# Ledger of designs, part 116: peptides against a protein of PDB entry 4J2C

Target 1, 107 residues: chain A of PDB entry 4J2C
Amino acid sequence: MEDPFFVVKGEVQKAVNTAQGLFQRWTELLQDPSTATREEIDWTTNELRNNLRSIEWDLEDLDETISIVEANPRKFNLDATELSIRKAFITSTRQVVRDMKDQMSTS

## One batch from the design tools (peptide; made by RFdiffusion4, then SolubleMPNN)

Design b2_p30_4_s1 (from b2_p30_4, 18 letters changed)
Fold by OpenDDE base, seed 4:
Structure b2_p30_4_s1 (fold): chain B 107 residues (1-107), chain A 30 residues (1-30)
Amino acid sequence: as target 1 above (107 residues)
Amino acid sequence: KDELFKKLEERAEELRKKNEETEKKIKERE
């Protein structure tokens, strides 16, 4: 069986892209109340938060897989470059999520 | 190894379905 990490990575990235779109809409709604309904604000906020939480869980799960691979290098046979790419993805994605959450909490 | 990969595949499918559903919801509100 082939390593499906990149498949999960791809879906997580799609979720991030969706979250970024929701975040953009969330920002627009709050910056121009004249064009925003409370219903849309609430829906957007909830959908965004749900997506962010899901992404965070996915990153925790992926982080665990990294630990498993690192503990069993002969079994998984991943080189240092691939492992670095996976770690970088998790780190950078966590930062993207954190940035959105920080802006939401300070609004 | 196989167990881990199987779990990842299952998660990938779950995420795919979730993403599709989310995009559908967003599109319906546009």
Scores: peptide ipSAE 0.555, ipTM 0.911, DockQ to the pose 0.872
Fold by OpenDDE base, seed 5:
Structure b2_p30_4_s1 (fold): chain B 107 residues (1-107), chain A 30 residues (1-30)
Amino acid sequence: as target 1 above (107 residues)
Amino acid sequence: KDELFKKLEERAEELRKKNEETEKKIKERE
């Protein structure tokens, strides 16, 4: 069976892109209350938070797969470069999520 | 090995469906 890590990676990245769009709308709504309704603010906030939490869980799951692969090198036979790419994706994606969460918590 | 990969494939499908649903919701708000 082919390693489907890149498939999950792709869907996580799509979720990140969606979250970034929601985040942009969230900032716009809060920056100009005259053009925003309470309902739209609440909806956008909730969708954004839900997406961010989902992404965080996905990253934890992906992190676990890396641990499993590293513990069983003969079984999976992934080179160091590929493992590095996977770890870098998790690290950078966590940072993107953290940045949005930090801005939301301080608003 | 197959067990891990199968779990990843299942998760990928769940994420695809979730993303599709989210995009639909967003479009309805535009």
Scores: peptide ipSAE 0.554, ipTM 0.911, DockQ to the pose 0.850
Fold by OpenDDE base, seed 2:
Structure b2_p30_4_s1 (fold): chain B 107 residues (1-107), chain A 30 residues (1-30)
Amino acid sequence: as target 1 above (107 residues)
Amino acid sequence: KDELFKKLEERAEELRKKNEETEKKIKERE
């Protein structure tokens, strides 16, 4: 069986892009309250938070796979370069999510 | 090895479906 890490990675990236779109809309709604309904604000906020939380869980799941691979190097045959790429993806994606969460908490 | 990969494949499918549903919900509100 082929390593499907990149497949999960791709779906997580899609989720991040969606969250970023929701975040942009959230920002726009709060910047012009006269044109924003409370319902739309609440929906956007909740949908965004749900997506961010889901992404965080996905990253934890991916992080666990790295730990498993590192504990069994001969079994999975992944070199240091590939592991580095996977770790970098998780780290950078966590930062993107954190940045959005930080901005939401301060607003 | 196969167990880990199978779990990842299952998760990938779940995420694909979730992403599809989320995009649909967003489009319906635009």
Scores: peptide ipSAE 0.561, ipTM 0.912, DockQ to the pose 0.863
Fold by OpenDDE base, seed 3:
Structure b2_p30_4_s1 (fold): chain B 107 residues (1-107), chain A 30 residues (1-30)
Amino acid sequence: as target 1 above (107 residues)
Amino acid sequence: KDELFKKLEERAEELRKKNEETEKKIKERE
């Protein structure tokens, strides 16, 4: 069986892209109240928060897989470069999520 | 090894479905 980490990674990235779209809409709604209803603001806010929370959970799960691989190097045989790429993805994605959350909390 | 990979494959499928549903909901609001 092939290592499906990259498949999960791809879906997480899609979720991030979707969250960024929701975040953009969220900023537009708050920036121009004349084009926004309370319902749309609430829906967008809720959907965005739910997506961000889901992404964070997925990153924790992926992070655990790295720990398992590092604890069993002979079983998985992943080189340092691949592990670095996986770790970098988790770190950078967490930062993207954090940036959106920070902006939402200060509004 | 296989158990971990199987779990990841299952999660990938769940995420695919979730992403599809989310995109559909967003599109319906446009």
Scores: peptide ipSAE 0.553, ipTM 0.910, DockQ to the pose 0.849

Design b2_p30_4_s2 (from b2_p30_4, 18 letters changed)
Fold by OpenDDE base, seed 2:
Structure b2_p30_4_s2 (fold): chain B 107 residues (1-107), chain A 30 residues (1-30)
Amino acid sequence: as target 1 above (107 residues)
Amino acid sequence: MEELFKKLKERAEELKKKNEETEQKIKERE
């Protein structure tokens, strides 16, 4: 069966980029309350949180695929380099999401 | 195992659409 990791990875990365943009806007809105409407703050916050939750869910499934391919090396024929790249993507992306979540929870 | 892969393939299409919609919503609010 076709390995869907790279296509999902690409879309997850886009979602991360979008979340980072929303996070930046969220920060700006909170730093200038005089120009920020409650509606815009709420909308931005909700979109951001929804994206982050979606990303975390997808990372969980992607992480599971790594365990599967590691357990079945002959079936998937992935070398150590490719596997490392996949693991690194999950690790780094989780950290990016965590950093945004941490800042949101303390603001 | 294959069920997860199938779900992820389907999810990729959903994410593509979702990302496009989100970007459009953001653009409309700017």
Scores: peptide ipSAE 0.585, ipTM 0.913, DockQ to the pose 0.692
Fold by OpenDDE base, seed 4:
Structure b2_p30_4_s2 (fold): chain B 107 residues (1-107), chain A 30 residues (1-30)
Amino acid sequence: as target 1 above (107 residues)
Amino acid sequence: MEELFKKLKERAEELKKKNEETEQKIKERE
């Protein structure tokens, strides 16, 4: 079975980039209500939350794959550098998501 | 193990489509 981490990582990263754009728009809308419609606020909020939830979901599965790879080094033959990159991606991405969620919950 | 890998491989395709659709929606609202 092929290692799907790379392809999933790429799409998750795209989702993160999209979420960051939505988050930026979300902040702009809330900072200047005179230029914002309720519809746009709701749409942006929903799209953002959906993206964040999706990302978190995928990170959980990706995290599990790391555990599998670490438990089966002979099968996957990934070196320490690659494992570190994968772990760092999950850690940093979770932090990015958490930061956005925290700001949304306090607004 | 293999079930998860298969799931993720399929998920990658879903995400690709989802990302494209989301970006298109955003673009249409600009």
Scores: peptide ipSAE 0.590, ipTM 0.915, DockQ to the pose 0.682
Fold by OpenDDE base, seed 3:
Structure b2_p30_4_s2 (fold): chain B 107 residues (1-107), chain A 30 residues (1-30)
Amino acid sequence: as target 1 above (107 residues)
Amino acid sequence: MEELFKKLKERAEELKKKNEETEQKIKERE
């Protein structure tokens, strides 16, 4: 059975990049409401929230795979460096999502 | 264990499509 972590990681990272772009636009729209319609504000807000929620959901599953790998070292044979990279990705990505969510909740 | 791995493999394909669609939507609004 193939380890799907890296392929999912890649797509999640793309989703994060997209979310960051949406977040930037969201910020611009709220900073100067005259630059766009209410429809664009709503669309941007909804797309951003949906992306963030999707990322969080995928991170939970990715985090579970780490636990599985750690519990079965002989089966997966991942070294400490690879495990560290995977854990760091989960932690840092959660932080990026959290930062955006915090700013949205205070606006 | 294996069910989760299978699910994630399928999810990767879904995310690829979703990301492409989202990027296209953003481009169309610019």
Scores: peptide ipSAE 0.590, ipTM 0.914, DockQ to the pose 0.648
Fold by OpenDDE base, seed 5:
Structure b2_p30_4_s2 (fold): chain B 107 residues (1-107), chain A 30 residues (1-30)
Amino acid sequence: as target 1 above (107 residues)
Amino acid sequence: MEELFKKLKERAEELKKKNEETEQKIKERE
């Protein structure tokens, strides 16, 4: 069975980049009401939240694959370095998502 | 194990399409 981690990681990272752009726009809209309509605020907020939720979903599945790989080292033959990279991606990405969510919840 | 891997492989294709559509929507609003 082919290891799909890399291809999923790439698309999740793209989603994170998109979310960060939406988050930046979200903050700009709230900081300058003269340039913001209710429609744009709502649209940006919804797109951002949906994107973040999707990312969190995928991170859970990616995290599970790590557990599977660790439990079956002979089958997947990944070295410690690769495993560390995968774990670091999940940890850092969760932090990025959490930071955005925290700021949205306090606004 | 295999079911999760198959799921993720399919998910990758969904995400690719979703990401492209989202970026296009963002560009149209700029």
Scores: peptide ipSAE 0.589, ipTM 0.914, DockQ to the pose 0.682

Design b2_p30_4_s3 (from b2_p30_4, 18 letters changed)
Fold by OpenDDE base, seed 3:
Structure b2_p30_4_s3 (fold): chain B 107 residues (1-107), chain A 30 residues (1-30)
Amino acid sequence: as target 1 above (107 residues)
Amino acid sequence: KDELFKRLKERAERLRKENRETEEKIKERE
């Protein structure tokens, strides 16, 4: 069976891009009350929070799979560069999610 | 090895579905 990590990575990236779009809309709604209803604000806020939480879970699961690979180097035999790329993806994506969450918590 | 790959593959399938559903929800509100 082929290693499907890159497939998961791609889908997580898509989810992050979608979350960033929702975050932008969330910001616009709060900055221009004349174009926003309370219902739309609540929907956008809830959808965004749910997506961010889902992404965080995905990253946690990916992080665990990396730990499993690292604990069994002879079994998986991953290239060191590839392993570094996977770790960097998780770290950077967590930062993107954290930045959005921080801005939401201060509003 | 196969168990880990199956786990990732199953996650990918769920993510594809969830991403499509989310995009559809957003499109409906445009």
Scores: peptide ipSAE 0.642, ipTM 0.928, DockQ to the pose 0.849
Fold by OpenDDE base, seed 4:
Structure b2_p30_4_s3 (fold): chain B 107 residues (1-107), chain A 30 residues (1-30)
Amino acid sequence: as target 1 above (107 residues)
Amino acid sequence: KDELFKRLKERAERLRKENRETEEKIKERE
């Protein structure tokens, strides 16, 4: 079986992109009450929060899988560059999610 | 090794489905 990490990475990134779109809409709704209904605000907020929680769980699981790979270098035979890319993806994605959550909590 | 890859593959399939469903929900709201 081939390593499917890049497939997971792609889907997580897609989820992040979707969350960013929802976040943008969330911001717009709160900044312009004339275009916002309570229902749309609530819906957008809920979808955004759900997506962010899902992404966070994905990152936790990916982080664990990376640890497993690092602990078993002979079994998986991944070079340092690939591992660095995977770690960077998790770190940067966590930051993106955290930034959105921070802005939501302070709004 | 195979268990890890199966784990990742299963997650990918679930994520693909969830992403599609989320996008459909968003489209319905537009």
Scores: peptide ipSAE 0.644, ipTM 0.929, DockQ to the pose 0.856
Fold by OpenDDE base, seed 2:
Structure b2_p30_4_s3 (fold): chain B 107 residues (1-107), chain A 30 residues (1-30)
Amino acid sequence: as target 1 above (107 residues)
Amino acid sequence: KDELFKRLKERAERLRKENRETEEKIKERE
């Protein structure tokens, strides 16, 4: 069975891209209230929050898989470079999500 | 090993579905 981590990685990245689009729209709506309905603001906010929570959960699960691999190095045969790449993805993606959440909480 | 890969594969499949549904909802509002 082929390692499907990169497939998950791709889908998580897609979710992040979608969240970033929603975040951009969210900022635009708040910057010009005259062009924003309460309904659109609420919808965008809710979709964004839901997506961010989903991504965070995905990252937690991916982080757990890395822990499993590290605990069983002979079983999975992943070198340090690959593990580093996976860890870097989780770390950087968490940062992207955190940045959006921080801006939402301060607005 | 198979269990871990199965876990990841199932997650990927769920994510694909969720991503499609989210994109469709967004497109519907454009």
Scores: peptide ipSAE 0.643, ipTM 0.929, DockQ to the pose 0.850
Fold by OpenDDE base, seed 5:
Structure b2_p30_4_s3 (fold): chain B 107 residues (1-107), chain A 30 residues (1-30)
Amino acid sequence: as target 1 above (107 residues)
Amino acid sequence: KDELFKRLKERAERLRKENRETEEKIKERE
């Protein structure tokens, strides 16, 4: 079986992009209350939170798979460069999610 | 090895479905 990590990575990135779109809308709604209904604010907020939580779970699971690969290098035959790329993806994605969560918690 | 790859493959499939459903929900609000 081919290593499907890059497929997961792509889907997680798509989820992040969607979350960023929701976050942008969330920001716009809060910045201009005259154009925002409470219902839309609540819906956007909830959808965004759900997406972020889902992404965080994805990253936790991916992180575990990386640990498994690291513990069995000969079994998976993954070089250091690829492993670094995977780790960097998780780290950077966590940061993106954290930034959105931080802004939401301070609003 | 196959178990881990199977795990990732299944996650990818679920993510693809979830992403599609989320986008559809967003489009319905537009």
Scores: peptide ipSAE 0.642, ipTM 0.928, DockQ to the pose 0.867

Design b2_p30_4_s4 (from b2_p30_4, 18 letters changed)
Fold by OpenDDE base, seed 2:
Structure b2_p30_4_s4 (fold): chain B 107 residues (1-107), chain A 30 residues (1-30)
Amino acid sequence: as target 1 above (107 residues)
Amino acid sequence: AEELFKKLEERAKELKKKNEETEKKIEERE
């Protein structure tokens, strides 16, 4: 079966970029409440949270694929460099998501 | 887990569509 990691990775990265944009807007809205409507704040917050949850969900599945590949190295024929890149993506992306979540929880 | 790989292939399609829709919604509010 085709290795789906790269295609999912690409879409997850797009979702992360979108979340970062939403997070920036969320920050701006909260910094100047006089120019922000409750509706826009709520909408932005909800879209952001939904994206973050989605990303976290996908990262779990991607992480599991790494375990599968590592358990079957000859079947997938991925070298250490590729595995390292995949692991790094998951680790760094989780950190990015966590940072946004932490800032949201303290605001 | 072949089922997971199949799931992710389908998920990729969903994510692509979701990302496009989300971007569209964001653009409409700008």
Scores: peptide ipSAE 0.581, ipTM 0.911, DockQ to the pose 0.690
Fold by OpenDDE base, seed 5:
Structure b2_p30_4_s4 (fold): chain B 107 residues (1-107), chain A 30 residues (1-30)
Amino acid sequence: as target 1 above (107 residues)
Amino acid sequence: AEELFKKLEERAKELKKKNEETEKKIEERE
């Protein structure tokens, strides 16, 4: 069985980039109501929340794979650098998602 | 472990499609 971390990471990163774009639009819409309709606000909010939830779900599975690899070094043969990169991706991505969620919850 | 790996492989395919659809929706609204 081939290690799927890289391919999933790539798609998750794309989702993050999309979420960041939606978040920016969400912020703009709320800052100037004269430039926004309620429909656009609702749509943007919904798409953003769905993306964030999806990302969080995938991060949980990716995090589990790290634990599996660490417990079976002979099987996967990943060096410390690769593991560090994977862990950093999960940590930083969770932070990015958290920051957006925090701002949405306080608005 | 193998079951998780298989799940993630399939998830990657779903995410690719989802990302493409989302981007299309965003572009249509711009």
Scores: peptide ipSAE 0.588, ipTM 0.913, DockQ to the pose 0.691
Fold by OpenDDE base, seed 1:
Structure b2_p30_4_s4 (fold): chain B 107 residues (1-107), chain A 30 residues (1-30)
Amino acid sequence: as target 1 above (107 residues)
Amino acid sequence: AEELFKKLEERAKELKKKNEETEKKIEERE
């Protein structure tokens, strides 16, 4: 079966970009209550949290694929550069998600 | 491995649809 990592990576990255936009809006809404309705705050918060949870779930599955590929190098034939790119994506994306979650939890 | 790959292929399709729907919802609120 074809390696699905790249297609999932692309969609996860889109979700991250969307989450960052939602996070910015979330911050703006909380910083200026005069411009914020409770409905918009709730909607933004829910969409953001749902997206972050989904991303974290997908990162776990992607991380598992790396372990599988590393355990079967001849089957998948990925070089060190490709593996490094995949690992870097997971690490950096987890950090981005964690930063948003940390700010939400301390708000 | 194959089960996970199948799962991820299906997940990719779901994520594509979800991302499109989310973007539309955000645009509707802008």
Scores: peptide ipSAE 0.586, ipTM 0.912, DockQ to the pose 0.690
Fold by OpenDDE base, seed 3:
Structure b2_p30_4_s4 (fold): chain B 107 residues (1-107), chain A 30 residues (1-30)
Amino acid sequence: as target 1 above (107 residues)
Amino acid sequence: AEELFKKLEERAKELKKKNEETEKKIEERE
């Protein structure tokens, strides 16, 4: 079976980009409530939260695959560079999600 | 585990569709 990490990574990254767009809209709506209805605020907030939760869920599975690969080097034969890239993606993406969540919780 | 790999392969397909739908919804609200 082929390694599914890269294909999932690509879609997770798209979800992150979408979340960042929703987050920007969320901040705009809260800074000037007259720019939109309460419905749009609620919709944006819910879509953003759902996306963030989905991303976090997928990151957990991706992180587990890294552990599996590291425990079975002879089977997967991934070099240090590839493993580093995968780990960096998990770490940086979690940070991006955490930053958005922190700002939402303090507003 | 191969089970996790299979799960992720299917998840990727779901995410692709979800992302497309979400982008469409956002565009419609702009």
Scores: peptide ipSAE 0.589, ipTM 0.913, DockQ to the pose 0.692

Design b2_p30_5_s1 (from b2_p30_5, 19 letters changed)
Fold by OpenDDE base, seed 5:
Structure b2_p30_5_s1 (fold): chain B 107 residues (1-107), chain A 30 residues (1-30)
Amino acid sequence: as target 1 above (107 residues)
Amino acid sequence: SSEEREREKKEEEEKRKEKREKLREFYYSE
């Protein structure tokens, strides 16, 4: 069986790209009232939050796999380099999500 | 609409369930 980690990783990356687009629009709407309606702001905000939440859930699942691999190294036969890449992806993605959430909460 | 939002929410929940299942099948398999 093929390791599904990269499949979930790919879906997370797509969600991040979508979230970044929504975040950009969210910022624009709040900066220019002449181009913004409450309906669009609410829609954009809701979509963005849903996307971020989805990412966080997937990252939780991916993080769990890291713990499983480290507890059972012989079973999965992953080298240190690949584990490092997986950990780095989770860490960096969490940071991206956190940055957007922080800006939303302060605006 | 609220109806559309609920449908979208359900779809995302199903996707999450599928991903979790695939991960479990691989990482908890004997």
Scores: peptide ipSAE 0.522, ipTM 0.842, DockQ to the pose 0.613
Fold by OpenDDE base, seed 1:
Structure b2_p30_5_s1 (fold): chain B 107 residues (1-107), chain A 30 residues (1-30)
Amino acid sequence: as target 1 above (107 residues)
Amino acid sequence: SSEEREREKKEEEEKRKEKREKLREFYYSE
């Protein structure tokens, strides 16, 4: 069986791009209410929150795999550089999500 | 709309279950 980490990573990357698009629209809707319906605001807000939640769940799953690998290094035999890249991806993605959530909570 | 939201929620949950299962099969296998 091939390591599914990269598959999930790719899906998270796509989800981040989608969330960023929704976040941009969310910002635009709040900045100019005259061009927005309540329905669109609600839809965009819900979609954005759901996407961010999905990303966070996937990141937790990915982070767990790292813990498993580090606890069983001989079983997986992953290169140290690759493991660092995986950790960096999770850390940076969490930051991106956190930044969006922080801006939403202050609005 | 409520029905649509529930359907979307269910679809997202199923996708997550699939991803979790794939990861579990690889990382928790003997």
Scores: peptide ipSAE 0.522, ipTM 0.841, DockQ to the pose 0.585
Fold by OpenDDE base, seed 3:
Order: structure tokens, then C-alpha cells, then sequence
Structure b2_p30_5_s1 (fold): chain B 107 residues (1-107), chain A 30 residues (1-30)
């Protein structure tokens, strides 16, 4: 059986790219009211929040796999380098999501 | 619309369940 971690990782990466695009549009809409409608602002805000929530859910699942591997090292035989890469991805992605959420909450 | 948002939410939840199941099949396998 193939390890599905990289599949979920790839989907999270795509979701991050989508969220970043929505965040950019969200910023533009709030910055230039002459080109923004309330409908588009609300839609963009909701889509962005939903995307961020989805990413957070997937990160929780990925983080759980790390705990399982560390609790059963002989079963999975993942070296320290691979685990480090996986942990770094989760940590950095959480930070990206946190940064966007912080900017949204302070606006 | 609210209906469109609910449908989208349901679709995303199903995708999440699928991903979770794939992870479970591998990491909780005997």
C-alpha cells in the first residue's frame, strides 16, 4: 500500500494556493470600494474562511499521522529526514494560515 | 446563496472524509 501522506500534502498545497488567491482578492476588495460589491466581499470572505478551515482540518489529520509514526517507528521505518520534512510542512503551513487569519481578524 | 454554500460545504466534507479514510487505511492497518 502506498503512503497517502504526500497525496494529502499535495491537496493542502493546492488549497493554500487557492486561499492565497482569495486572500489577495479580499484585500483588494476592501482596499478599493469603488470596484467592490458587498456580495463579492461576502462571497470572498466566506470562501476564504472555508478554505482556511479545510486546510486546518487536513493539517490535523497529517499531524496525527506523525504521532502514529513516532509511536510505531519500526512499523513505518521512516527516517529522521523524512519525518522532519513532514513536520516542517505542517508547521510552515499552519503559520501561513495563521498569518492570513490574523490579518482578517484585525481588519 | 445559502443553498449553494451548503452544497459546497457538503462536497468539501465528503472530500475530507475520503482523505481521512485513505490515511486511516494506511496508518491504522494491521
Amino acid sequence: as target 1 above (107 residues)
Amino acid sequence: SSEEREREKKEEEEKRKEKREKLREFYYSE
Scores: peptide ipSAE 0.523, ipTM 0.844, DockQ to the pose 0.555
Fold by OpenDDE base, seed 2:
Structure b2_p30_5_s1 (fold): chain B 107 residues (1-107), chain A 30 residues (1-30)
Amino acid sequence: as target 1 above (107 residues)
Amino acid sequence: SSEEREREKKEEEEKRKEKREKLREFYYSE
């Protein structure tokens, strides 16, 4: 069986890209009210928040897998380099999500 | 709409369950 970590990772990466696009649009809508409708603002905000929430949940699941691997290195034939990459991905992605959330909450 | 929001939420939850199940099958397998 193939390690599903990479499948979920890929989905998270896709979600991040989508979120970044939504965030950009969200910013544009707020910067120019003349080109924004309340409906689009609400829709964009909702989609963005849902996307970010999805990412956070996936990251939680991915983070758990790391703990499992570290606790069972022989079972998973632990590779320190790969594990480091996985950790870095989770950490950096969390930061990206946090940055967007912070900007949304302080706008 | 509220109806659309609920549908989207449900779909998201289902997708998460699927992904989580895949992870479980691999990482919690005997």
Scores: peptide ipSAE 0.524, ipTM 0.843, DockQ to the pose 0.543

